# Peptides against a protein of PDB entry 3J47: the designs that were tried, part 72

Target 1, 121 residues: chain A of PDB entry 3J47
Amino acid sequence: IRLTNQLKSLKGLQSKLKDVVEYLDKVINKELPINHTILGKLQDVFNLLPNLGTPDDDEIDVENHDRINISNNLQKALTVKTNDELMVIYISNLVRSIIAFDDLIENKIQNKKIQEQRVKD

## One batch from the design tools (peptide; made by RFdiffusion4, then SolubleMPNN)

Design b2_p22_1_s2 (from b2_p22_1, 12 letters changed)
Fold by OpenDDE base, seed 1:
Formats: C-alpha cells, sequence, structure tokens
Structure b2_p22_1_s2 (fold): chain B 121 residues (1-121), chain A 22 residues (1-22)
C-alpha cells in the first residue's frame, strides 16, 4: 500500500515534469511568454516532494525543505529589484529544488540497490 | 534567461530518466 502510493505520486510528478518540459520548449521557441504562474505551480509540485519520502528519509527531507524555505524567504527579502532579477531568483530556486529532488531520487536508487542486495544474501 | 531555461530543461530531462529507472 505505501509503496503503491509513492509510485502513484511519482507517476503524477513524472507527468507534471513532462508538461513542464513541453512548456519550457514553447517558451524557448518564443511560442509562449514566460508565465510566472506555471513556475509557481512547479514550485507547488516540489513542495509535495517531502511527502514522497519513506519514514527513514524524513530527517533529510526536513533539513532540505528548511534550507529551500530559508533560501526562498531570504530571496523574498532581497526582492526590491527588477522583475527580471525576480525571475533569475525564481529560476535559481527552481534549480535548487530540482537538485534537492535529484539527491532524493539518487538516495532512493541507492536504497533500492541495498535492499535488492539484502534479498540476494 | 534563455540559456538558464535550456539548462533547467536538461536537468528536468535527466531527473525524468532517473525516475524511469526506479
Amino acid sequence: as target 1 above (121 residues)
Amino acid sequence: LLNELKQLKKEIEELLKKIEEL
């Protein structure tokens, strides 16, 4: 049951990441203007990533989530500068959220390999 | 901006591949 819910949430994330890639392609091709609302929804997807952790990953997920929130709050305090600087800041937060997600995925891959090794021994 | 969006796209595509390996 727990693993099936994590796999469902991961598939939901995968679908949204595909939609984001398609959106980024349209922005790169100048077919769409840069839309801060889609970027905001992407941030909401990243805010759901801590709920994809196993109970053993919850300590690392909290520390990374607090670092992301502190970075977002510090940047929000620095936002006296132009709409373009806000966009660079926003993209930088998105990249940091993606890196934190990459670390989470790598940890899950490693944990899966360790578990598969334990079943063979 | 455009180069950063291209880099971000590439990073998301790399994450998608890692997700498909789970």
Scores: peptide ipSAE 0.022, ipTM 0.584, DockQ to the pose 0.036
Fold by OpenDDE base, seed 5:
Structure b2_p22_1_s2 (fold): chain B 121 residues (1-121), chain A 22 residues (1-22)
Amino acid sequence: as target 1 above (121 residues)
Amino acid sequence: LLNELKQLKKEIEELLKKIEEL
């Protein structure tokens, strides 16, 4: 039961992350306008990733080093068996941020479709 | 901006791949 619920939650997260990738493709391809509120919410989701890197050594490029650390820290948080409670709190906050983001994507895609339909009529 | 969006997309795709390997 507990493992099945975790797998179901992870599959739900995977689906929403696929929707985020599809949205980013549409923005990259100029099919959708850039929405700074949506991008800000994505940045907030990534900034919620605990920096589990030890603070040892070297002022080199805060923008690229933090991103690689974020992916490794999520993988480390998912693989490090040693604090299930902090991981559940972190994943719960991440999932809430992704849900609120998904609702914004859907609302913007729908609003664009409604505007395009009104221009054809 | 456009390059940052491409990088962000690539990072999410890598996370998705890692989730599929679990």
Scores: peptide ipSAE 0.023, ipTM 0.617, DockQ to the pose 0.065
Fold by OpenDDE base, seed 3:
Structure b2_p22_1_s2 (fold): chain B 121 residues (1-121), chain A 22 residues (1-22)
Amino acid sequence: as target 1 above (121 residues)
Amino acid sequence: LLNELKQLKKEIEELLKKIEEL
């Protein structure tokens, strides 16, 4: 039961991150206007992420202190886990904002096309 | 801006890949 709920939550996060990638592609392709409010919220979320630097930038000196490092590695792992949990919450709220703006933009584009058709008739 | 959006997209795709590997 707990593991199945965690897998369901992870699949929900994966779907939401795919929605963010699709939104970014629409903005990159100029299909959607640049929304500075969405982009600002994206940037704020990524600034709240633990530096997702590739694990290649953590070659800072594991020579000398095999008993203090286990506590610091556990605290770093707990801090990463809490930041990942906060990340899921922030991304989920962001994606809800993105979807609501996508719907608003699509409605504006459709209304503009209907007005342009009425001016040609 | 456009380069930052491309970088942000890449970082999200890398996160998605890490999630799919679990």
Scores: peptide ipSAE 0.024, ipTM 0.588, DockQ to the pose 0.078
Fold by OpenDDE base, seed 4:
Structure b2_p22_1_s2 (fold): chain B 121 residues (1-121), chain A 22 residues (1-22)
Amino acid sequence: as target 1 above (121 residues)
Amino acid sequence: LLNELKQLKKEIEELLKKIEEL
């Protein structure tokens, strides 16, 4: 049950990150202005972040005082129309917070490999 | 700005690749 829920949350994250990449491509190509579309995508990712944690993953989020500060700064940024440069800084901080799931993702990959080995034996 | 967006895109693509390995 835990692994299936985590895999579902990671698939949700993957979809939203693909949407962010597509948006970043449009901004890089000067097809879209930074401000309005980023705010919507940041809200979508931020609303998904609480669904990525299990109660045991939420304990890991309490140890990173930097992630709580990034979350509070992001929440404040989502309520204030910032200039395009500030919005890029907030995306960068959001992505740093998501990249801080790298160890969690790697741990989930390892746990899945161990479980697949146990099913073959 | 433009270079920072490109770097950010690259970091997201690397994370996406790791998620696809799950």
Scores: peptide ipSAE 0.026, ipTM 0.581, DockQ to the pose 0.035; fails the geometry check

Design b2_p22_1_s3 (from b2_p22_1, 11 letters changed)
Fold by OpenDDE base, seed 5:
Structure b2_p22_1_s3 (fold): chain B 121 residues (1-121), chain A 22 residues (1-22)
Amino acid sequence: as target 1 above (121 residues)
Amino acid sequence: LLKELENLKKEIEELLKKIEEL
């Protein structure tokens, strides 16, 4: 049940990110007008992304070999648990922001189609 | 502007790729 719900949420996120890419392509190709409010909100979403850095930029020192072997398992377990909990909260807020953004994209696409129909009639 | 949109597009495509690799 938990894994199936996580996979469903991840697939939903993937679909909405594809819709964002499609919007950006339409703006790049001049098919849609640039909306600075939309772009600003996207930039805010990306600036909130924890550095999905390559695993090479958070080498905070695996070079303290040999003196803290009983406190580190609880602190590492708490750090991993806290990182996973913060990541879940972060992803949940990101998903909400992306859904709200997708609704703005759909509304803009629909409004453009309605205007183009009214100019042909 | 256009270059910033292209960069933002690439960042999203990289995120999508990372999600597909999970």
Scores: peptide ipSAE 0.020, ipTM 0.598, DockQ to the pose 0.059
Fold by OpenDDE base, seed 1:
Structure b2_p22_1_s3 (fold): chain B 121 residues (1-121), chain A 22 residues (1-22)
Amino acid sequence: as target 1 above (121 residues)
Amino acid sequence: LLKELENLKKEIEELLKKIEEL
């Protein structure tokens, strides 16, 4: 049951990431203007990633989530500057959220390999 | 801006590949 819910949430995330890649392609190709609301919704998806952790991953997920939130709050406090600088800050936060997600995925891959090795021994 | 969006796209595509390996 728990693993099936994590796999469903992961498939939901995979679909959203595909939608984001398609959106980014349209923005790169100048077919769509840069939409801060889509980027905001992507941030909301990343804010749901800590809930995809196993109970053993929850301490690392909380510490990374607090670092992301602190960085977002500090940048929001520094944002007396132009809409373009806000966008660079926003993209930088998105990249940091993606890196933190990459670390989570790598940890899950490693944990899966360790578990598969334990079943063979 | 466009270069940062291209880099972000590549990072998302790499994450998608890692997700498909789980």
Scores: peptide ipSAE 0.021, ipTM 0.566, DockQ to the pose 0.036
Fold by OpenDDE base, seed 3:
Structure b2_p22_1_s3 (fold): chain B 121 residues (1-121), chain A 22 residues (1-22)
Amino acid sequence: as target 1 above (121 residues)
Amino acid sequence: LLKELENLKKEIEELLKKIEEL
């Protein structure tokens, strides 16, 4: 039951990330104008991605608390600078959130491989 | 901006690939 629910949540995340890639392709190809409201909604989705990747860690890793404080301090800094400087800071935070999520996925893959080895021995 | 969106796209595509390997 738990493993099936985790796989269902992961498939739901995969679908949303595919929709984001399709949107970014349309913006890159100049088929869609840069919409700051959609970019803001992507920010909200990516700020939730670390929390969606760990439905079971009651471990407040000190690293996640520093990332949340960086995102909140940058979100406050985002109200004080020019729209172009804000967009660069926003993209940089989005990239950092994605890298953090990549590290979490890699750690889950490694843990799965270690468990599969322990069941064969 | 455009180059940063291309980099962001590549990182999301890499994440998608790792999700498919789980």
Scores: peptide ipSAE 0.021, ipTM 0.562, DockQ to the pose 0.036
Fold by OpenDDE base, seed 2:
Structure b2_p22_1_s3 (fold): chain B 121 residues (1-121), chain A 22 residues (1-22)
Amino acid sequence: as target 1 above (121 residues)
Amino acid sequence: LLKELENLKKEIEELLKKIEEL
């Protein structure tokens, strides 16, 4: 069940990324006008993706280096030269920091509940 | 702009390839 749901979510992400590639091809081929609002939202989504290149301290070698290079190249390709895009990158990093902070709060609340149960037993 | 969209496209294609290899 858990692995099937993860595979379904990954297939959903793969389908969405294929739709984005098709959209980018239509824009590159001048079949669609450049929509800066759509491009900004795509930048937001990629900037909300977990850094595929922060090693959690337990898997050093080879596959992470290519993920870091893709993430760094992606961040560089997404650094299109407008003050609005810098604001998008800032908001995206802020949202990542808020999510990581929420996960930290949830983990602290769970740990506190476990300690309170151990004191009642 | 167009060159940056081409770079973004290539990186998405590389990510897709890595997802297909898992």
Scores: peptide ipSAE 0.019, ipTM 0.561, DockQ to the pose 0.059

Design b2_p22_1_s4 (from b2_p22_1, 10 letters changed)
Fold by OpenDDE base, seed 1:
Structure b2_p22_1_s4 (fold): chain B 121 residues (1-121), chain A 22 residues (1-22)
Amino acid sequence: as target 1 above (121 residues)
Amino acid sequence: LLNELKKLKEEIEKLLKEIEKL
């Protein structure tokens, strides 16, 4: 019963993440407008993930150890009923990253508008 | 932005692959 519920929850998460990938593909392909609020909330979900090592570490020996640590930490985050305190810390880091990403997007939109004005003058 | 969205997508796809191993 407990394991079946965990597997069901994990399958539900997997389905939602697939829907997110499909959404991102539509945004990347310009089929949907960029929704900064959605992208913010996604960036936050990633700040809950154990550090998915940057794709730019050309160290072939670190990738296997980091993948094992990611799998173990993700498995630990998904299987350990992480203390409600860790969930609150994660949600708090989540919300902080939305805000920072929203501010960065707004700054980028403003800078783009300023640059487009300077090209018209 | 577009490159950041691609990176974000790749990270989700990595996460999905790790979930599929469990």
Scores: peptide ipSAE 0.055, ipTM 0.644, DockQ to the pose 0.044
Fold by OpenDDE base, seed 4:
Structure b2_p22_1_s4 (fold): chain B 121 residues (1-121), chain A 22 residues (1-22)
Amino acid sequence: as target 1 above (121 residues)
Amino acid sequence: LLNELKKLKEEIEKLLKEIEKL
């Protein structure tokens, strides 16, 4: 039961992250206008990521590392099988936060596809 | 802005690749 729910949440996260990548590609390619509300909320999702594993308290260096450390700590947290519970809480919180914006992202992508079809007809 | 969007995209694509390995 717990493992099946974890796999379902992970598959849900994977689908929603693909929708976010498709949205970001359309914004980068200027196919969609920049929505600061979506981007701010995506940044908030990534900032709400629990710092899964401070490697022990012995490298204090300075004010610009927090975003690069999140990717390395996340890669370390995903590779270190030893914290399955925090990884599941993390994935569940990330999924909950992304689901709240997914309908907005998907609606923007779909509305653009519908408009492009109507211009070809 | 545009460089930050590219960086954010690259971070999400790294996450996707790590999730696909599990």
Scores: peptide ipSAE 0.056, ipTM 0.665, DockQ to the pose 0.107
Fold by OpenDDE base, seed 2:
Structure b2_p22_1_s4 (fold): chain B 121 residues (1-121), chain A 22 residues (1-22)
Amino acid sequence: as target 1 above (121 residues)
Amino acid sequence: LLNELKKLKEEIEKLLKEIEKL
């Protein structure tokens, strides 16, 4: 059961990575416009991949060294001079997401305060 | 940009090959 769920999750990741490769091919071939928001989100996902490859302290096998090297090369490819425009678009979308999250928090606080007033009246 | 998308694609394809060995 546990191994079957891990294999299913890994197959799901493999399918999503294939879809990303197909998307990148369409962008490279100019069949799709460059979407900087998608590229920024892909960069974030790949910056989180190093954290998916920390084995608990049992088994420094040679396969983990290849994954660490791929992850380090990928981080280096993603840190290779993201055109300052791409970074600005990414930061702008991150800031918009933070503002939208703050507005949701404020709306929840206001709704809670309105409910507390309706219980006192 | 186009060259960085190609590098990103190549690194994803390497990661896919490593996942296929597991």
Scores: peptide ipSAE 0.044, ipTM 0.641, DockQ to the pose 0.067
Fold by OpenDDE base, seed 3:
Structure b2_p22_1_s4 (fold): chain B 121 residues (1-121), chain A 22 residues (1-22)
Amino acid sequence: as target 1 above (121 residues)
Amino acid sequence: LLNELKKLKEEIEKLLKEIEKL
């Protein structure tokens, strides 16, 4: 029962993260306008992320060393299935932020589809 | 902005891939 509920919650998180990727692709492709409210909430999610170093940041900023260590610990906690308290806090904050803009993403996608239908009629 | 959105997407895709291994 507890394990099945954890797997169901994880599948729910995976679905919501896919919806975020689909939204970001539509913004990158200029299919949707930039929404600063959604981007601000995404930025709040990522400020709570220990910096998952992009391989192109050749800038050793001395403030990033603690964040890189926490990122490597989070990735290691994900890969090793270690009960990391930082991972639980991070996932909880990520889920809260994703839920808080889910309705905005869906409303923007639906409004775009309605406008495209009205231009074809 | 556009480059930050791409970096952001790649980070989410990395997280998704790690979640799929669980």
Scores: peptide ipSAE 0.054, ipTM 0.650, DockQ to the pose 0.084

Design b2_p22_2_s1 (from b2_p22_2, 12 letters changed)
Fold by OpenDDE base, seed 3:
Structure b2_p22_2_s1 (fold): chain B 121 residues (1-121), chain A 22 residues (1-22)
Amino acid sequence: as target 1 above (121 residues)
Amino acid sequence: VKKLIEELRKLAEELEKLLKEL
């Protein structure tokens, strides 16, 4: 019973991975639009997996070299995307800070003019 | 974006192979 349920769950996971590959192929072929929410969830799933390309120090096979290259390329692609998103957030916060500083300067200039008028009356 | 989708596809295919070996 327990082993049969584990095999059923594993077959269910394999079917879902096939559906993910077929979805990604349709997005690559431009048959479907890019959905950033789906891509984010796929990244979260793969970030929870052990690195499929860390050599456990005990098997130098040609298959491990391809897995290492896939893991390193994925990590690099994730890092580039994260840096681009952080740059947009940084620029947006910088622009907001400049606007708030200009408003503060204008408010100080107006307050000074009001004080100079009150001293002349 | 496009490079990330291609690398996610390769990783999903590799995980599918590992699940066929079990």
Scores: peptide ipSAE 0.043, ipTM 0.625, DockQ to the pose 0.171
Fold by OpenDDE base, seed 5:
Structure b2_p22_2_s1 (fold): chain B 121 residues (1-121), chain A 22 residues (1-22)
Amino acid sequence: as target 1 above (121 residues)
Amino acid sequence: VKKLIEELRKLAEELEKLLKEL
């Protein structure tokens, strides 16, 4: 009973991973539009996985080397995405600072004009 | 974006293979 339920749950997980691979292939092939919400959730799921590339220090099997490379490439791809998101936030804050500076310049020009009028009267 | 989707695909495929060997 317990073993049969574990095997059923594992087969259910395998089917869902297959559906994820097929979805990602359709997105790569441009058959489906990029859904950023789905991709974000997939990244969160994969970031919760133990690093498949921590060798317990004594067997560099060829299979472990490929898993290490995939894990490192994913971590690099996630780092690039995080840098792009931080860049968008930085640009947004820079634009807000420029607008606020322009408003201060305009206010200073207006205040100077008002003072020059008061000295002529 | 494209590189990230491809790396997510590879990781999902490797996990699928591991689950098939069990």
Scores: peptide ipSAE 0.051, ipTM 0.635, DockQ to the pose 0.164
Fold by OpenDDE base, seed 1:
Structure b2_p22_2_s1 (fold): chain B 121 residues (1-121), chain A 22 residues (1-22)
Amino acid sequence: as target 1 above (121 residues)
Amino acid sequence: VKKLIEELRKLAEELEKLLKEL
């Protein structure tokens, strides 16, 4: 009973991974639009995986080298995405600060003109 | 973005292979 339920759960996970690969292929081929919510959830799932490149100290099989490279490339791709998102936030805050500074300059110029008029009357 | 989707695809395909060998 326990083993049969584990095997059924594993087969269900395998079917879902196949559906994910097929979805990602359709997005790469531009057959489907990029859904940022789906991609975010996939990233969260893959970030919860134990590092596919920690060898338990007993089997450095050739298969582990390809998994380590894929994991490192994924981490690099995630880091680039995070840096791009932080850059957009930084630029947005910089633009807001420039606008607020311009408004402050204009307000100071207007206030100075009002004071100079009041001293001439 | 495109590079991230391709790396997610490779990782999903590798995990699918692992689950087929088990």
Scores: peptide ipSAE 0.057, ipTM 0.635, DockQ to the pose 0.166
Fold by OpenDDE base, seed 4:
Structure b2_p22_2_s1 (fold): chain B 121 residues (1-121), chain A 22 residues (1-22)
Amino acid sequence: as target 1 above (121 residues)
Amino acid sequence: VKKLIEELRKLAEELEKLLKEL
């Protein structure tokens, strides 16, 4: 009973991973639009996986080398995406700061004009 | 974005292979 339930759960996980691969292929082929919420959740799932490329100090099998390369490439791709997202946030904050600075300049110019009028009266 | 989707696909495919061998 317990072993049969574990095997059934593993087969259920395999089916879900297949559905994820098929979904990502449809997004690559432009058959489906990019959903940033789904991609973010997939990133969170893969960030919870142990690094498939920590060598336990026994046997650099050729199969482990491909897994290490995939993990390293994923970490690089995650870093590039986070840098792009941080850049968009930075630009948005910079634009907001420029607008707030312009409003401050306008308020100072208006206050100066009001003072110059009060000195002429 | 495109590079990230391709790397996520490779990782998901590799995990699917591992689960087939088990």
Scores: peptide ipSAE 0.047, ipTM 0.634, DockQ to the pose 0.163

Design b2_p22_2_s2 (from b2_p22_2, 13 letters changed)
Fold by OpenDDE base, seed 5:
Structure b2_p22_2_s2 (fold): chain B 121 residues (1-121), chain A 22 residues (1-22)
Amino acid sequence: as target 1 above (121 residues)
Amino acid sequence: VKELQKKLRELAEQLEKLLKEL
């Protein structure tokens, strides 16, 4: 039961992340206007994530040493499968940020469809 | 924008890998 619910929640999160990739593709292709509020929330999500990948050796921002340590602790907590209370808090805040972001994407797509329909009528 | 897309694709791939290991 608990593992099945966790797997369902992670699959839901994966779907939401795919929707966000598709949104960014549409923005890059100029099919959708840039929404700075959406992009700012994505930056906040990535600032809460562990560093995914080897840092390309050209951005040593010396001012982020405490954020890098928090990010590495989250990556270690994800890898170790520990019931870390801090991991649960950080993942919960991340998931809330992604949900609130998906709702903004959907609202923006719907508003565009409504505007395009009003121009055809 | 392009860098955010790269990081997001990488996150999605890592989550997919973790889901296949469960």
Scores: peptide ipSAE 0.019, ipTM 0.523, DockQ to the pose 0.485
Fold by OpenDDE base, seed 3:
Structure b2_p22_2_s2 (fold): chain B 121 residues (1-121), chain A 22 residues (1-22)
Amino acid sequence: as target 1 above (121 residues)
Amino acid sequence: VKELQKKLRELAEQLEKLLKEL
Protein backbone atom coordinates (compact mmCIF):
# COMPACT_ATOMS: atom_id res chain seq x y z
CA ILE B 1 0.00 0.00 0.00
CA ARG B 2 2.59 2.72 1.01
CA LEU B 3 4.99 1.77 -1.87
CA THR B 4 2.10 1.73 -4.42
CA ASN B 5 1.01 5.21 -3.26
CA GLN B 6 4.61 6.55 -3.51
CA LEU B 7 4.94 5.08 -7.04
CA LYS B 8 1.56 6.62 -8.05
CA SER B 9 2.65 10.03 -6.67
CA LEU B 10 6.01 9.81 -8.53
CA LYS B 11 4.18 8.89 -11.80
CA GLY B 12 1.91 11.92 -11.25
CA LEU B 13 5.01 14.13 -10.76
CA GLN B 14 6.58 12.71 -13.96
CA SER B 15 3.38 13.53 -15.92
CA LYS B 16 3.36 17.14 -14.61
CA LEU B 17 7.08 17.48 -15.46
CA LYS B 18 6.34 16.29 -19.03
CA ASP B 19 3.54 18.90 -19.33
CA VAL B 20 6.09 21.62 -18.35
CA VAL B 21 8.55 20.32 -21.03
CA GLU B 22 5.75 20.37 -23.67
CA TYR B 23 4.88 23.95 -22.58
CA LEU B 24 8.54 25.03 -23.02
CA ASP B 25 8.62 23.35 -26.49
CA LYS B 26 5.56 25.42 -27.52
CA VAL B 27 7.24 28.62 -26.19
CA ILE B 28 10.50 27.82 -28.10
CA ASN B 29 8.49 27.10 -31.29
CA LYS B 30 6.68 30.50 -30.80
CA GLU B 31 3.34 28.64 -30.56
CA LEU B 32 2.73 30.23 -27.10
CA PRO B 33 3.67 33.71 -25.83
CA ILE B 34 6.50 33.91 -23.28
CA ASN B 35 5.09 33.91 -19.75
CA HIS B 36 7.68 35.63 -17.55
CA THR B 37 5.94 34.38 -14.36
CA ILE B 38 6.30 30.71 -15.42
CA LEU B 39 9.91 31.26 -16.63
CA GLY B 40 10.84 33.10 -13.39
CA LYS B 41 9.44 30.25 -11.28
CA LEU B 42 11.31 27.67 -13.44
CA GLN B 43 14.51 29.68 -12.96
CA ASP B 44 13.89 29.63 -9.16
CA VAL B 45 13.56 25.80 -9.31
CA PHE B 46 16.86 25.44 -11.21
CA ASN B 47 18.62 27.90 -8.87
CA LEU B 48 17.56 25.60 -5.97
CA LEU B 49 18.86 22.53 -7.90
CA PRO B 50 22.62 21.94 -8.37
CA ASN B 51 23.52 22.01 -12.09
CA LEU B 52 21.97 18.82 -13.58
CA GLY B 53 23.74 19.28 -16.97
CA THR B 54 27.36 18.59 -17.79
CA PRO B 55 28.66 22.00 -18.94
CA ASP B 56 29.47 21.67 -22.65
CA ASP B 57 33.19 20.64 -22.65
CA ASP B 58 34.24 24.14 -23.91
CA GLU B 59 33.58 26.10 -20.60
CA ILE B 60 35.80 24.51 -17.93
CA ASP B 61 36.02 27.72 -15.92
CA VAL B 62 37.99 26.81 -12.75
CA GLU B 63 35.25 28.42 -10.53
CA ASN B 64 32.68 25.67 -11.42
CA HIS B 65 34.67 22.65 -10.12
CA ASP B 66 32.73 22.47 -6.81
CA ARG B 67 29.37 22.86 -8.66
CA ILE B 68 30.31 20.06 -11.13
CA ASN B 69 31.15 17.75 -8.20
CA ILE B 70 27.79 18.57 -6.52
CA SER B 71 26.03 17.94 -9.90
CA ASN B 72 27.68 14.54 -10.38
CA ASN B 73 26.86 13.66 -6.76
CA LEU B 74 23.16 14.58 -7.31
CA GLN B 75 22.98 12.56 -10.58
CA LYS B 76 24.67 9.68 -8.72
CA ALA B 77 22.24 10.11 -5.78
CA LEU B 78 19.26 9.95 -8.22
CA THR B 79 20.78 6.95 -10.10
CA VAL B 80 22.08 4.92 -7.09
CA LYS B 81 18.90 5.39 -4.91
CA THR B 82 21.09 6.83 -2.13
CA ASN B 83 18.86 8.43 0.51
CA ASP B 84 20.66 11.78 0.19
CA GLU B 85 19.02 14.49 2.31
CA LEU B 86 19.95 17.07 -0.37
CA MET B 87 18.13 15.03 -3.05
CA VAL B 88 14.96 14.94 -0.88
CA ILE B 89 15.11 18.75 -0.36
CA TYR B 90 15.64 19.42 -4.10
CA ILE B 91 12.83 17.05 -5.18
CA SER B 92 10.50 18.61 -2.56
CA ASN B 93 11.22 22.14 -3.87
CA LEU B 94 10.78 20.92 -7.48
CA VAL B 95 7.42 19.24 -6.66
CA ARG B 96 6.15 22.41 -4.93
CA SER B 97 7.12 24.56 -7.93
CA ILE B 98 5.71 22.15 -10.60
CA ILE B 99 2.35 22.03 -8.76
CA ALA B 100 2.30 25.87 -8.75
CA PHE B 101 2.76 25.86 -12.59
CA ASP B 102 -0.19 23.54 -13.33
CA ASP B 103 -2.83 26.30 -13.12
CA LEU B 104 -0.63 28.83 -15.02
CA ILE B 105 0.15 26.43 -17.91
CA GLU B 106 -3.45 25.16 -18.22
CA ASN B 107 -4.85 28.73 -18.13
CA LYS B 108 -2.44 29.83 -20.94
CA ILE B 109 -3.21 26.79 -23.15
CA GLN B 110 -6.98 27.29 -22.68
CA ASN B 111 -6.76 31.06 -23.39
CA LYS B 112 -4.91 30.31 -26.67
CA LYS B 113 -7.56 27.74 -27.75
CA ILE B 114 -10.35 30.27 -27.01
CA GLN B 115 -8.55 32.95 -29.11
CA GLU B 116 -7.98 30.50 -32.04
CA GLN B 117 -11.71 29.58 -31.97
CA ARG B 118 -12.72 33.29 -32.00
CA VAL B 119 -10.50 33.92 -35.10
CA LYS B 120 -12.18 31.01 -37.01
CA ASP B 121 -15.70 32.33 -36.34
CA VAL A 1 14.59 29.07 -22.15
CA LYS A 2 16.54 26.32 -24.06
CA GLU A 3 18.83 25.65 -21.04
CA LEU A 4 15.78 25.37 -18.73
CA GLN A 5 14.23 22.88 -21.18
CA LYS A 6 17.48 20.82 -21.37
CA LYS A 7 17.71 20.62 -17.54
CA LEU A 8 14.00 19.79 -17.23
CA ARG A 9 14.23 16.99 -19.85
CA GLU A 10 17.27 15.51 -18.10
CA LEU A 11 15.40 15.55 -14.77
CA ALA A 12 12.36 13.88 -16.41
CA GLU A 13 14.62 11.12 -17.88
CA GLN A 14 16.23 10.52 -14.46
CA LEU A 15 12.78 10.21 -12.82
CA GLU A 16 11.69 7.80 -15.60
CA LYS A 17 14.80 5.65 -15.00
CA LEU A 18 14.06 5.54 -11.25
CA LEU A 19 10.44 4.53 -12.01
CA LYS A 20 11.61 1.66 -14.31
CA GLU A 21 13.92 0.33 -11.56
CA LEU A 22 10.98 0.08 -9.08
Scores: peptide ipSAE 0.019, ipTM 0.510, DockQ to the pose 0.465
Fold by OpenDDE base, seed 4:
Structure b2_p22_2_s2 (fold): chain B 121 residues (1-121), chain A 22 residues (1-22)
Amino acid sequence: as target 1 above (121 residues)
Amino acid sequence: VKELQKKLRELAEQLEKLLKEL
């Protein structure tokens, strides 16, 4: 039961992240206006996430021993499957931030598709 | 914007990989 609910939540998060990528593609292509509130919330999401990816060996500033341990533990959790609980906590915080504006992103994408259909008719 | 999109794509790909391995 708990594991099945976690898997369902992860699949839901993956769908929402794809919608956010599609939104950012449309903003980059100038198909949608830049929304600074959405971009600010996305920046806040990434500031709450530990660094995703190998540390490029060029940002060893030694002043956050706790952040380095959390980033190394996330990379190890992503590579080794041994810390599904920490992954679920970080994903749950990401989900909380994304749910608050996902409906706004989806509505903007859908409204653009509806306008493009109305111009073809 | 472009850097934010790159980080978001990377996160989405990592989650997709994790979900395929489960």
Scores: peptide ipSAE 0.019, ipTM 0.543, DockQ to the pose 0.431
Fold by OpenDDE base, seed 1:
Formats: structure tokens, C-alpha cells, sequence
Structure b2_p22_2_s2 (fold): chain B 121 residues (1-121), chain A 22 residues (1-22)
């Protein structure tokens, strides 16, 4: 159950990222006007991401051993961050569901009291 | 725009790798 919800949340995030890539393709192809507000928000998202270094080959002799460690450390950092973000989203949704359930119980108790008063009068 | 798209593709590919490891 918990792992299935994490996988569903990650698949949902992956789908949203694909939709944003497709949006950026349409903007690059001039099929859509440049929305500076969307681009600004995407830049804000990337400023909150760890440095997504693809080793695109060009410039500076650092031995192949350090690049593999940096890629593995980045993948680990993204794994940890993604797990923490999914935990925060899961906890937030759980808390919201508990509050909404409590409000439903309170409303049901109040409605029952009002009906019991109307039957006594 | 192009650099933002590149970074977003990289993020999507990394999430796909993570989803294959789970």
C-alpha cells in the first residue's frame, strides 16, 4: 500500500514533467507564445533541484572515476530528496484526510443533535 | 528555454531510472 502510493505519486510527477517538456517543445517550435510566468516558475523549480549534471562531454580533465561518483552521488541525492518530498506529500494528504474526516464526524454529531431536539419538541 | 527543456528531460529520465529500480 505505502510503496504503491509512492510509485503512483512518482508516475504522476513523471507524467507532469512530460507534459511540461511537451509544452516547452511547443514553445520552442513557436506553436505556443512564450509565457514568461511559466518559464520563471520552471527556473525556480530548477534552482531548488540538485545540479542535474548530465556528463555532456565538453571541457576539463577530471578522471573518469570522479564523474561516476558525482553521478552516483547525484542519483542518491535525488533518490533521498524524492523520497523525502513523497513522504511530506503523503503525510500532508494523510493529515488533510484526517481533518476532513473529523469535520465530517462533528457535522454528523451536530446534525444528529438538531434532529433529536426537533423530535422532543 | 532550450536549457530549461534539457534540464527537465534529465529530471524526467532520472525519475524513470528511479522507478525502474523500485
Amino acid sequence: as target 1 above (121 residues)
Amino acid sequence: VKELQKKLRELAEQLEKLLKEL
Scores: peptide ipSAE 0.019, ipTM 0.519, DockQ to the pose 0.513

